# Ledger of designs, part 49: peptides against a protein of PDB entry 7MKK

Target 1, 71 residues: chain A of PDB entry 7MKK
Amino acid sequence: SMKEKVKAKLVEIRKFVPFIRRVRIDFQDTLSKVQGHRLDALVNLLDREDVSMSSLNKIEVIIDKLRTRFN

## One batch from the design tools (peptide; made by RFdiffusion4, then SolubleMPNN)

Design b2_p20_2_s4 (from b2_p20_2, 11 letters changed)
Fold by OpenDDE base, seed 1:
Structure b2_p20_2_s4 (fold): chain B 71 residues (1-71), chain A 20 residues (1-20)
Amino acid sequence: as target 1 above (71 residues)
Amino acid sequence: SDMEELEEISKLIDEAIAEV
């Protein structure tokens, strides 16, 4: 079902939460405060259960961009 | 909204990639 697909996607994306937190901490001096706050917000969004597949796909793109920039 | 927040995050990341 679509609900099961969403849950599976969410589980996979949540595996990158530690990476997002690491980016915020390791690059605190490089990132602006607002950028750091937005990374925290992204982590908080991933704690929600009401995230659509469309949103999860966008979050995946964000994670890919972070990985490209911050290894 | 959550989608508005995602758009803001995406924009800031794009800017960071270009500037840093």
Scores: peptide ipSAE 0.358, ipTM 0.782, DockQ to the pose 0.086
Fold by OpenDDE base, seed 3:
Structure b2_p20_2_s4 (fold): chain B 71 residues (1-71), chain A 20 residues (1-20)
Amino acid sequence: as target 1 above (71 residues)
Amino acid sequence: SDMEELEEISKLIDEAIAEV
């Protein structure tokens, strides 16, 4: 079901939360307050259970960009 | 909405990536 697919995708995306947190901390002095807040909000959003597949796909793109730039 | 929030987040994160 779509519900199960979303749940599975969410589990996979959540595996990158520690990485996102590391980027947030390692570059805290370079990021503006707003940028830092948005990274925090991204992490917080991943704690929700009502995120759509469309949203999860966009989050995946963000994570891919972060991985490309920050290893 | 969550989608609107993600659009904002994405734009700002893209800017952050460019700056660091």
Scores: peptide ipSAE 0.364, ipTM 0.783, DockQ to the pose 0.087
Fold by OpenDDE base, seed 4:
Structure b2_p20_2_s4 (fold): chain B 71 residues (1-71), chain A 20 residues (1-20)
Amino acid sequence: as target 1 above (71 residues)
Amino acid sequence: SDMEELEEISKLIDEAIAEV
């Protein structure tokens, strides 16, 4: 079901929350306040239970970009 | 909305990547 697919994707994406937080902190001096805030917001979004598949797909793209640059 | 927030986040993250 779509519900199960969303749940599975959310679980997988949440594995990268520590990574996102690390990027946020490690490069805090390079990032603007706004950029840092948006990374925080990204983490906050992943803390929600009501995240759509569409949103999760977008988040996955963001994480992939971060991983390419910072990992 | 979450979608609007994600779009803004994506843009800013792209900018951050360029600056780092």
Scores: peptide ipSAE 0.364, ipTM 0.783, DockQ to the pose 0.087
Fold by OpenDDE base, seed 5:
Structure b2_p20_2_s4 (fold): chain B 71 residues (1-71), chain A 20 residues (1-20)
Amino acid sequence: as target 1 above (71 residues)
Amino acid sequence: SDMEELEEISKLIDEAIAEV
C-alpha cells in the first residue's frame, strides 16, 4: 500500500539523520543562522510519522544536494 | 556558487516543511 511505501521510505531517509546533524555542526560557521535552523527543522520533521511521500521525495533531493556540497 | 547551492537547499527544506 501507499502507506507502507511511505513508512519504508521514511525509515530509509532517517538513516541520513546523523549525516544531516554532522553537516549542521561541521559547517555551522559556513551556513547562515537561518539555514542552520532549517536543517534543525529538517531533522525534527524526520522525527514525525505523518510525512507524505511528496515531502519524502523532496527530502531525498535535499539529502542528495547536501551530499554533493558537503561530502 | 556555494551561496546559490545553500539557497537551493534552504528552499527545498522550506517546501518540505511547509507541506507537513
Scores: peptide ipSAE 0.325, ipTM 0.752, DockQ to the pose 0.844

Design b2_p20_3_s1 (from b2_p20_3, 9 letters changed)
Fold by OpenDDE base, seed 4:
Structure b2_p20_3_s1 (fold): chain B 71 residues (1-71), chain A 20 residues (1-20)
Amino acid sequence: as target 1 above (71 residues)
Amino acid sequence: MEELKKLLEEAEEEIKKLRE
């Protein structure tokens, strides 16, 4: 079902939460308050259970962009 | 849900401006 697909996708995307948190902390001194807040918000989005497949796909793109810029 | 979509777009635009 679509619900099962969403849950599976969410599990996969959540594997990157530690990475996002690492970026947030490692670059805290160079990021603006707004930038830091948005990274926190991104993590918080992944803690939600009501995220759509469309949103998860967009989050994946965002994570890929983070991975391109940060390690 | 609209709020979440806005947050994603804002986050995406911000990431484009992030520097190493």
Scores: peptide ipSAE 0.152, ipTM 0.692, DockQ to the pose 0.031
Fold by OpenDDE base, seed 1:
Structure b2_p20_3_s1 (fold): chain B 71 residues (1-71), chain A 20 residues (1-20)
Amino acid sequence: as target 1 above (71 residues)
Amino acid sequence: MEELKKLLEEAEEEIKKLRE
């Protein structure tokens, strides 16, 4: 079902939470306040369970952009 | 989920700036 797909996608995306947190901490002195707050907001978004598949796919794109830049 | 959409848009723009 779509509900099962959403749940599975959440599990996959949440695997990147530690990475996002590490980026936030490791680069905190070079990131602007806005950028730091945005990373915090991204982590908070991943804690939500009322997110559509479309939104999850967009979040994944954001994470991929982070990985390209900081990985 | 308008708030989420706005946060995503802003996040995408900030990540774009990080790469520039």
Scores: peptide ipSAE 0.146, ipTM 0.693, DockQ to the pose 0.030
Fold by OpenDDE base, seed 2:
Structure b2_p20_3_s1 (fold): chain B 71 residues (1-71), chain A 20 residues (1-20)
Amino acid sequence: as target 1 above (71 residues)
Amino acid sequence: MEELKKLLEEAEEEIKKLRE
């Protein structure tokens, strides 16, 4: 079902939460408050249970960009 | 760092939409 697909996708994307948190902490002193808040927001979104497949796909794109372009 | 900052700026609108 779509609900099962969403749950599976959420589980997979949540594997990147430690990565996002690490970026947030490692660069806390150099990121602006707004930038830090955006990273926190990504983590908070992934902690939710009421996330749509569309939202998860968008989050995945953001995470993929972070992983690719983070330097 | 610069790429991260840029990416977070670009992601703002998506993050905002996801919170709605």
Scores: peptide ipSAE 0.192, ipTM 0.731, DockQ to the pose 0.099; fails the geometry check
Fold by OpenDDE base, seed 5:
Structure b2_p20_3_s1 (fold): chain B 71 residues (1-71), chain A 20 residues (1-20)
Amino acid sequence: as target 1 above (71 residues)
Amino acid sequence: MEELKKLLEEAEEEIKKLRE
């Protein structure tokens, strides 16, 4: 079912939550409040169970860009 | 750092939409 597909995708994307949290902490003092809040928002979205496949795909794109551009 | 800040700026509208 689509629900099971969403659940499986969510499990895969959640593997990057520790990475996002690490970025948030490492750069907390150099990021603006809004930038830090954006990282927190990404984590919070992934902690939800009511996220759509469309939302998960968009989050995945953001994480991929984060992984590529993080330096 | 600079690339990270730029990415977070680019992602603002998308994050906002996801929270609504």
Scores: peptide ipSAE 0.192, ipTM 0.730, DockQ to the pose 0.099

Design b2_p20_3_s2 (from b2_p20_3, 9 letters changed)
Fold by OpenDDE base, seed 1:
Order: structure tokens, then C-alpha cells, then sequence
Structure b2_p20_3_s2 (fold): chain B 71 residues (1-71), chain A 20 residues (1-20)
């Protein structure tokens, strides 16, 4: 079902929470407040249970770009 | 660092929409 797919997608995306938190901490002193808050917001979005598959796919794209362009 | 900041800037709109 779509509900099962959403749950599975949440499990997969949440695996990247430690990575996002690490980026936030490692670059805290060089990131602006707004950039730090954007990373915090991304983590907070992954704590939500009321997320559509469309939203999860968008979040995954952001994380993939973060992983690729993290330098 | 520059690419990271640029990415977060580009992602602002999407993050804000997802917060709603």
C-alpha cells in the first residue's frame, strides 16, 4: 500500500539524519545562522509522520545534493 | 563550503514549502 511505501521511505531517508547533523556541527562556525537553521529544519522534517511520498522524494533529492556537493 | 552554502540557499524554497 501507499502507507507501507511511505513508511519504508521514511526509514530509508532517516538513515541520513546523523549525516545532516554532522554537517551542521562540523561547519557550525562557518555557516550563517540561516544556513544552520536550514539544516536543522531538514532534520526536523524527517521527524514528521504526516509526510507524503511526493514530499519524501523531494527531501531525498535535497539530501542527495547535500551528499554530492558537501565541500 | 561554497557549494554547501549555495545548495542550502537553493533548497530554501523547497524546505519552506515542506514546513507548511
Amino acid sequence: as target 1 above (71 residues)
Amino acid sequence: MEELKKLLEEAEKEIEELRK
Scores: peptide ipSAE 0.245, ipTM 0.777, DockQ to the pose 0.099; fails the geometry check
Fold by OpenDDE base, seed 4:
Structure b2_p20_3_s2 (fold): chain B 71 residues (1-71), chain A 20 residues (1-20)
Amino acid sequence: as target 1 above (71 residues)
Amino acid sequence: MEELKKLLEEAEKEIEELRK
């Protein structure tokens, strides 16, 4: 079902939460406050259970961009 | 949820600018 697909996708994306947290902390002195807040928001979003597939796909793109830039 | 979607779009744009 769509719900099962969302849950599976969410499990996979959540594997990057430690990475996002690390980026936020390690680059705190070079990132703007707005950037830091957005990273916190990404983590918080992934802690939710009501995230849509559309949102998860967008988050995946953001995470990929973070990985390219910071890792 | 709409607010979160906007935040994500803003985050994407900012990350792209950081790559330049």
Scores: peptide ipSAE 0.203, ipTM 0.738, DockQ to the pose 0.031; fails the geometry check
Fold by OpenDDE base, seed 2:
Structure b2_p20_3_s2 (fold): chain B 71 residues (1-71), chain A 20 residues (1-20)
Amino acid sequence: as target 1 above (71 residues)
Amino acid sequence: MEELKKLLEEAEKEIEELRK
């Protein structure tokens, strides 16, 4: 079902939460408050259970961009 | 660092929409 697909997708995307948190912490002193807040918000979104497949797909794109372009 | 900042700036609208 779609619900099962969403749950599976959420589980997979949550595997990147430690990565996002690590970026947030490692660069805490050099990121602006706004940029730090955006990383926090991204983590918080992944802590939610009421996330649509559309939202998860968008979050995945953001994470993929982080993984690719983070430097 | 610069790429990270740029990326987070680009993602602002999407993150805000997802938070609603």
Scores: peptide ipSAE 0.249, ipTM 0.781, DockQ to the pose 0.099; fails the geometry check
Fold by OpenDDE base, seed 5:
Structure b2_p20_3_s2 (fold): chain B 71 residues (1-71), chain A 20 residues (1-20)
Amino acid sequence: as target 1 above (71 residues)
Amino acid sequence: MEELKKLLEEAEKEIEELRK
């Protein structure tokens, strides 16, 4: 079912939560408050169970860009 | 750092829409 597909996708994307949290902490003092809050929001979105497949796909794109551009 | 800031700026609209 689509529900099971969403659950599986969420499990895969959640593997990057520790990475996002690490970025948030490492750069807390150099990021603006709003940029820090955006990282927090990204993590919080992944903690939800009511996220659509469309939303998960968009989050995945953001994480992929984060992995590539993180420096 | 600079690339990270740019990415988070680019993602602002998407993150905000997803929070609704």
Scores: peptide ipSAE 0.250, ipTM 0.782, DockQ to the pose 0.099; fails the geometry check

Design b2_p20_3_s3 (from b2_p20_3, 8 letters changed)
Fold by OpenDDE base, seed 4:
Structure b2_p20_3_s3 (fold): chain B 71 residues (1-71), chain A 20 residues (1-20)
Amino acid sequence: as target 1 above (71 residues)
Amino acid sequence: MEELKKLLEEAEEEIEELRK
């Protein structure tokens, strides 16, 4: 079902939560406050259970961009 | 939910600027 697909996608994307948190902390002195807050927001989004597939796909793109820039 | 979508879009734009 769509719900099962969302849950599976969410499990996969959540594997990157430690990475996002690491980026936030390791680059805290070089990132703006706004950037830091957005990273916190990404983590908080992934802690939710009501995230849509559309949102998860966008988050995946954001994570890929983070990986390209910071890892 | 609309607020979250907007936040994601803003985050994407910010990350793209950081790549330049």
Scores: peptide ipSAE 0.197, ipTM 0.734, DockQ to the pose 0.031
Fold by OpenDDE base, seed 1:
Structure b2_p20_3_s3 (fold): chain B 71 residues (1-71), chain A 20 residues (1-20)
Amino acid sequence: as target 1 above (71 residues)
Amino acid sequence: MEELKKLLEEAEEEIEELRK
């Protein structure tokens, strides 16, 4: 079902929470407040249970770009 | 660092829309 797919997608995306938190901490002193808050917001979005598959796919794209462009 | 900041700037609109 779509509900099962959403749950599975949440499990997969949440695997990247430690990575996002690590980026936030490692670059805390060089990031602006707004950039830090954006990373915090991304983590907070992954705590939601009321997220559509469309939203999860968008979040995944952001994380993939973060992983690729993190330098 | 520059690419990271740029990415987070580009993602602002999407993150804000997802917060709603």
Scores: peptide ipSAE 0.239, ipTM 0.776, DockQ to the pose 0.098; fails the geometry check
Fold by OpenDDE base, seed 5:
Structure b2_p20_3_s3 (fold): chain B 71 residues (1-71), chain A 20 residues (1-20)
Amino acid sequence: as target 1 above (71 residues)
Amino acid sequence: MEELKKLLEEAEEEIEELRK
């Protein structure tokens, strides 16, 4: 079912939550308040159980860009 | 650092829409 697919996708994307949290902490003093809150929001979105497949796919793109451009 | 800031700026609208 789509529900089970969403659950499986969420499990895979949640593997990057520690990475996002690490970025948030490492750059806390150099990021603006709003940019820090954007990272917090990404984590919070992944803690939800009511996220759609469309939303998860969009979050995955953001994480992929984060992994590539983070330096 | 600069690339991270740029990415977070680019993602602003997407993050805000996903929060609604």
Scores: peptide ipSAE 0.242, ipTM 0.777, DockQ to the pose 0.099; fails the geometry check
Fold by OpenDDE base, seed 2:
Structure b2_p20_3_s3 (fold): chain B 71 residues (1-71), chain A 20 residues (1-20)
Amino acid sequence: as target 1 above (71 residues)
Amino acid sequence: MEELKKLLEEAEEEIEELRK
């Protein structure tokens, strides 16, 4: 079902939460408050259970960009 | 660092929309 697909997708995307948290912490002193807040918000979104497939797909794109372009 | 900042700036609208 769509609900099962959403749950599976959420589980997979949550595997990157430690990565996002690590970026947030490692660069805490050099990021602006706004940029730090955006990383926190991204983590918080992934802690939610009421996330649509559309939202998860968008979050995945953001994470993929982080993984690819973070330097 | 610069790429991270840029990326987070680009993602602002999407993150805000998803938080609603």
Scores: peptide ipSAE 0.240, ipTM 0.777, DockQ to the pose 0.099; fails the geometry check

Design b2_p20_3_s4 (from b2_p20_3, 9 letters changed)
Fold by OpenDDE base, seed 5:
Structure b2_p20_3_s4 (fold): chain B 71 residues (1-71), chain A 20 residues (1-20)
Amino acid sequence: as target 1 above (71 residues)
Amino acid sequence: MEELKRLLEEAEEEIKKLRE
């Protein structure tokens, strides 16, 4: 079902929460408030249970870009 | 660091929509 697909996708994307949190902490003193809040928002979104497949796919793209461009 | 900052700026509109 679509519900099962969403749950499976959410489990996979949540594997990157520790990475996002680490970026947030390591760069806390160099990021603006807005930039820090954006990272916090990504983590908070992944803690929700009411996220759509469309939203999860978009979050995945953002995380992939973070992993590639993290510097 | 600069690449990370640029990416976070580019992602703002998408993050905003996801919070709605």
Scores: peptide ipSAE 0.199, ipTM 0.736, DockQ to the pose 0.098; fails the geometry check
Fold by OpenDDE base, seed 2:
Structure b2_p20_3_s4 (fold): chain B 71 residues (1-71), chain A 20 residues (1-20)
Amino acid sequence: as target 1 above (71 residues)
Amino acid sequence: MEELKRLLEEAEEEIKKLRE
């Protein structure tokens, strides 16, 4: 079912929460307040249980870009 | 660092939409 697919996707995407938090901490002194807030917001979105598949796919794209451009 | 900052700027509108 779509509900099962969403749950599976959430499990996979949440594996990257520690990575996002690490980026937030490692760059805390060089990021602006708004940039730090954006990373916090991304983590908070992944803590939600009412996220649609469409939203999860968009979040995955952001995380993939973060992984490739993390420098 | 500069690429990371640009990415966070580009992601702003998407993050806003996800919060609606």
Scores: peptide ipSAE 0.200, ipTM 0.734, DockQ to the pose 0.098
Fold by OpenDDE base, seed 1:
Structure b2_p20_3_s4 (fold): chain B 71 residues (1-71), chain A 20 residues (1-20)
Amino acid sequence: as target 1 above (71 residues)
Amino acid sequence: MEELKRLLEEAEEEIKKLRE
């Protein structure tokens, strides 16, 4: 079902939460408050259970870009 | 660093929409 697909996708994306938190910590001194808050917001979005597949796909794109552009 | 900052700026509107 769509509900099962959403749950599976959420589990997959949540695997990157430690990575996002690590980026937040490692760059805390160089990121603005706004930029830090954006990373925090991204983590908070992944704590939600009422997310659509569309939202999860968008979050995944953001994380993939973060991974490739993390320099 | 600069590229990371640009990415976070570009993602702002998308993150904002996801919160709605």
Scores: peptide ipSAE 0.199, ipTM 0.734, DockQ to the pose 0.099
Fold by OpenDDE base, seed 4:
Parts: C-alpha cells; structure tokens; sequence
Structure b2_p20_3_s4 (fold): chain B 71 residues (1-71), chain A 20 residues (1-20)
C-alpha cells in the first residue's frame, strides 16, 4: 500500500539523520545562525509522521546533494 | 565549506514549502 511505501521511505531517509546532525555540530562555529537553522529544519522534517511521498522525494534530493557536495 | 553554505542557501525555499 501507499502507507507502507511511505513508511519504508521514511525508514531509509532517517538513516541519514545522524549524518546531518554531525555536519551541524562539526561546522557549528563556521556556519551562520541561518545556515545552522536550515540543517535543524531538515532533521525536524524527517521526524514528522505526516509526510507525503512527494515531500519525502524532495527531502531525499536535498540530502543527496548534501552528501555529494559537502566539503 | 563553501559548497555546504551554497547548498543550504539553495535549499531554503524547498524547506519552507515542506514546512507549510
């Protein structure tokens, strides 16, 4: 079902929450308040249970860009 | 660092929409 697909997608995307949190902490002193807030917002979005498949796909794109373009 | 900062700026509008 779509509900099961959403739950499975959430489980997969949430595997990257520790990575996002680590980036936030490791670079806290060099990031602006706004930049830090954006990382926090990404984590908060992944903690939601009422997220559509469309939203999850968009979040996944952002995380993939973070993983590949981070330096 | 610079790539991270640019990415976070680019992501702002999408994050805002997802929070609505």
Amino acid sequence: as target 1 above (71 residues)
Amino acid sequence: MEELKRLLEEAEEEIKKLRE
Scores: peptide ipSAE 0.202, ipTM 0.738, DockQ to the pose 0.098; fails the geometry check

Design b2_p20_4_s1 (from b2_p20_4, 8 letters changed)
Fold by OpenDDE base, seed 4:
Structure b2_p20_4_s1 (fold): chain B 71 residues (1-71), chain A 20 residues (1-20)
Amino acid sequence: as target 1 above (71 residues)
Amino acid sequence: SDEKELEEISELIDEALKEE
């Protein structure tokens, strides 16, 4: 079901939360205040249980961009 | 909305990528 797919996707995306937190901290001095705040917001969003598949797919793209830039 | 927030995050990251 779509519900099961969303749950599975969320579990996989959450594996990157430690990475996002590390980017936020390790590059705090090079990121703008706005960029830092947006990364915090991204982590907070992933703490929720009601994230849509559409949002999760967008988050995956964001994580890929972060990986390209910071790792 | 979550969609708008994600779009803004994506845009800011794109700008960060350009500043390499």
Scores: peptide ipSAE 0.238, ipTM 0.761, DockQ to the pose 0.086
Fold by OpenDDE base, seed 1:
Structure b2_p20_4_s1 (fold): chain B 71 residues (1-71), chain A 20 residues (1-20)
Amino acid sequence: as target 1 above (71 residues)
Amino acid sequence: SDEKELEEISELIDEALKEE
């Protein structure tokens, strides 16, 4: 079901939460305050259980961009 | 909304990529 797919996707995306937190900390001097706050917001969003598949797909793209820029 | 917030995050990351 779509509900099961969403839950599975959320589990996979959450594996990158430590990476996002690491980017936030290690590049704190490079990131603007606004960028830092947005990364915090991204982590907070992934703590929720009611994130849609559409949102999770967008988050996946964001994570891919972060991996490209910050390794 | 979550969609608007994600768009703003994506835009800021795009700017970070541009500054590379």
Scores: peptide ipSAE 0.239, ipTM 0.762, DockQ to the pose 0.087
Fold by OpenDDE base, seed 5:
Structure b2_p20_4_s1 (fold): chain B 71 residues (1-71), chain A 20 residues (1-20)
Amino acid sequence: as target 1 above (71 residues)
Amino acid sequence: SDEKELEEISELIDEALKEE
């Protein structure tokens, strides 16, 4: 079902939460205040259970961009 | 909205990717 697909996608995306937190900490001095806040917001968003597939796909793209820049 | 927030995050990350 679509619900199960969303749940599976969320589980996979959440695997990157430690990475996002690490970026936030390791590069805190190089990130602008707004960029740091946005990373915090991204982590907080991933703590929710009511995230759509559309949002999860967008988050995946954002994580890929972070990986390109920071790892 | 989540979509607006994600768009703003994406835009800021795009700008960060342009920085050396």
Scores: peptide ipSAE 0.239, ipTM 0.761, DockQ to the pose 0.086
Fold by OpenDDE base, seed 3:
Order: C-alpha cells, then sequence, then structure tokens
Structure b2_p20_4_s1 (fold): chain B 71 residues (1-71), chain A 20 residues (1-20)
C-alpha cells in the first residue's frame, strides 16, 4: 500500500537526520539565521508521522543538495 | 504548507551552493 511505502521511505530518509543536524551545528556560524531555521524545520518535519510521499521525495532532493555542499 | 516550506528550504540550500 501507499501507506506502507511512505513509512518505508520515511525510515530511509530519517537515516540522514543526524547528518542534517550536524550540518546545522557545524556550519551554524556560516549559515544565515533563515538557513539555520529552515534546517531546523526540515529536521522537525522528518519527526512527523504524517509526511506525504511527495514531500519525502522533495526532502530527498534537498538532502542530496546538502550532501553536495557539506559532504 | 509542507510543500511551500520545502520549496523555501530548497531555495535557500541552492543559495548556499552558490557560495564558496
Amino acid sequence: as target 1 above (71 residues)
Amino acid sequence: SDEKELEEISELIDEALKEE
């Protein structure tokens, strides 16, 4: 079911939460307040259970961009 | 909305990619 697919995708995406948190902290001094806030929001979004597949796909793209810039 | 928030996050990360 789509519900099960979403849950599985969420589990996979959540593996990157520690990375996002590290980017937020390690680069806090170089990030703007807005950028920092958006990273916090991204982490908070991944703590939710009601995230759509569309959102998870977009989050995956964002994580890929973060990995490109911040390793 | 989640979609709008994600769009904003993506845009800000794009800006960060342009720096340094």
Scores: peptide ipSAE 0.243, ipTM 0.764, DockQ to the pose 0.086

Design b2_p20_4_s2 (from b2_p20_4, 8 letters changed)
Fold by OpenDDE base, seed 3:
Structure b2_p20_4_s2 (fold): chain B 71 residues (1-71), chain A 20 residues (1-20)
Amino acid sequence: as target 1 above (71 residues)
Amino acid sequence: DKEKELEEISKLIDEALEEE
């Protein structure tokens, strides 16, 4: 079901939360307050249970870009 | 540099957040 797919996707994406937090900390002094806040908000979004598949797909792209740029 | 690169990523984050 779509519900099961969303749940599975969320579980996989959540594996990258520690990485996102690391980026936020490592670049804290160079990031603007707004940029830092957006990374925090991204982590908070992934803590929710009502995230849509559309959002999860976008977040996957975001994480891939972060990984490419920040290891 | 990397800060500016995050600006592009920030736009994508905003798009993801506004759907929730």
Scores: peptide ipSAE 0.223, ipTM 0.751, DockQ to the pose 0.797
Fold by OpenDDE base, seed 2:
Structure b2_p20_4_s2 (fold): chain B 71 residues (1-71), chain A 20 residues (1-20)
Amino acid sequence: as target 1 above (71 residues)
Amino acid sequence: DKEKELEEISKLIDEALEEE
């Protein structure tokens, strides 16, 4: 079902939460307040259980971009 | 630079947050 697919995708994406937190902390001094807040909000979003598949797909793209740019 | 790159990523984050 779509619900099961969403749950599986969310579990996979959540594996990158520690990475997002590291980016937020490691670059805290170089990030604007707004940029830092957005990263915090991204982590908070991934703590939710009602995230849509469309949002998860967008978040996957975000994580890929973070991985490429911030190692 | 990384700040500019993160600004682009930040826009994508905003889009993802708006859908929820």
Scores: peptide ipSAE 0.224, ipTM 0.751, DockQ to the pose 0.829
Fold by OpenDDE base, seed 1:
Structure b2_p20_4_s2 (fold): chain B 71 residues (1-71), chain A 20 residues (1-20)
Amino acid sequence: as target 1 above (71 residues)
Amino acid sequence: DKEKELEEISKLIDEALEEE
């Protein structure tokens, strides 16, 4: 079902939460307050259980960009 | 540069957050 697909996608994306947190910390001095807040908000979003598949697909793109540019 | 890339990523984050 779509609900099962969403849950599976969320589990996979959550594996990158430690990475996002690490980027936030390692680049804290080079990030603006707003940029840092956005990364924090992204982590908080991934702690939710009601995230849509559309949002998860966008978050996957974000993580891929972070991985390419920040490690 | 990294600043431009961060700004691009930031916009994508904002877009994702607005859907929730």
Scores: peptide ipSAE 0.213, ipTM 0.738, DockQ to the pose 0.874
Fold by OpenDDE base, seed 5:
Structure b2_p20_4_s2 (fold): chain B 71 residues (1-71), chain A 20 residues (1-20)
Amino acid sequence: as target 1 above (71 residues)
Amino acid sequence: DKEKELEEISKLIDEALEEE
């Protein structure tokens, strides 16, 4: 089901939460307050259980960009 | 430039957050 697919994808994406948190801390001095808040909000979004597949697909792209640019 | 890169990523974050 779509619900099962969302759940499976959420589990995989959540593996990168520690990485996102690390980027937030390591680049805190480079980030604007708004940029820092967005990264915090991204982590908070991934703590939710009602995230859509559309949002998860976008978050996957975000994580790939973070990994490419920030290790 | 890391600041520019983060701004581009931040725009994508905004788009993801707006859908929730």
Scores: peptide ipSAE 0.225, ipTM 0.750, DockQ to the pose 0.818

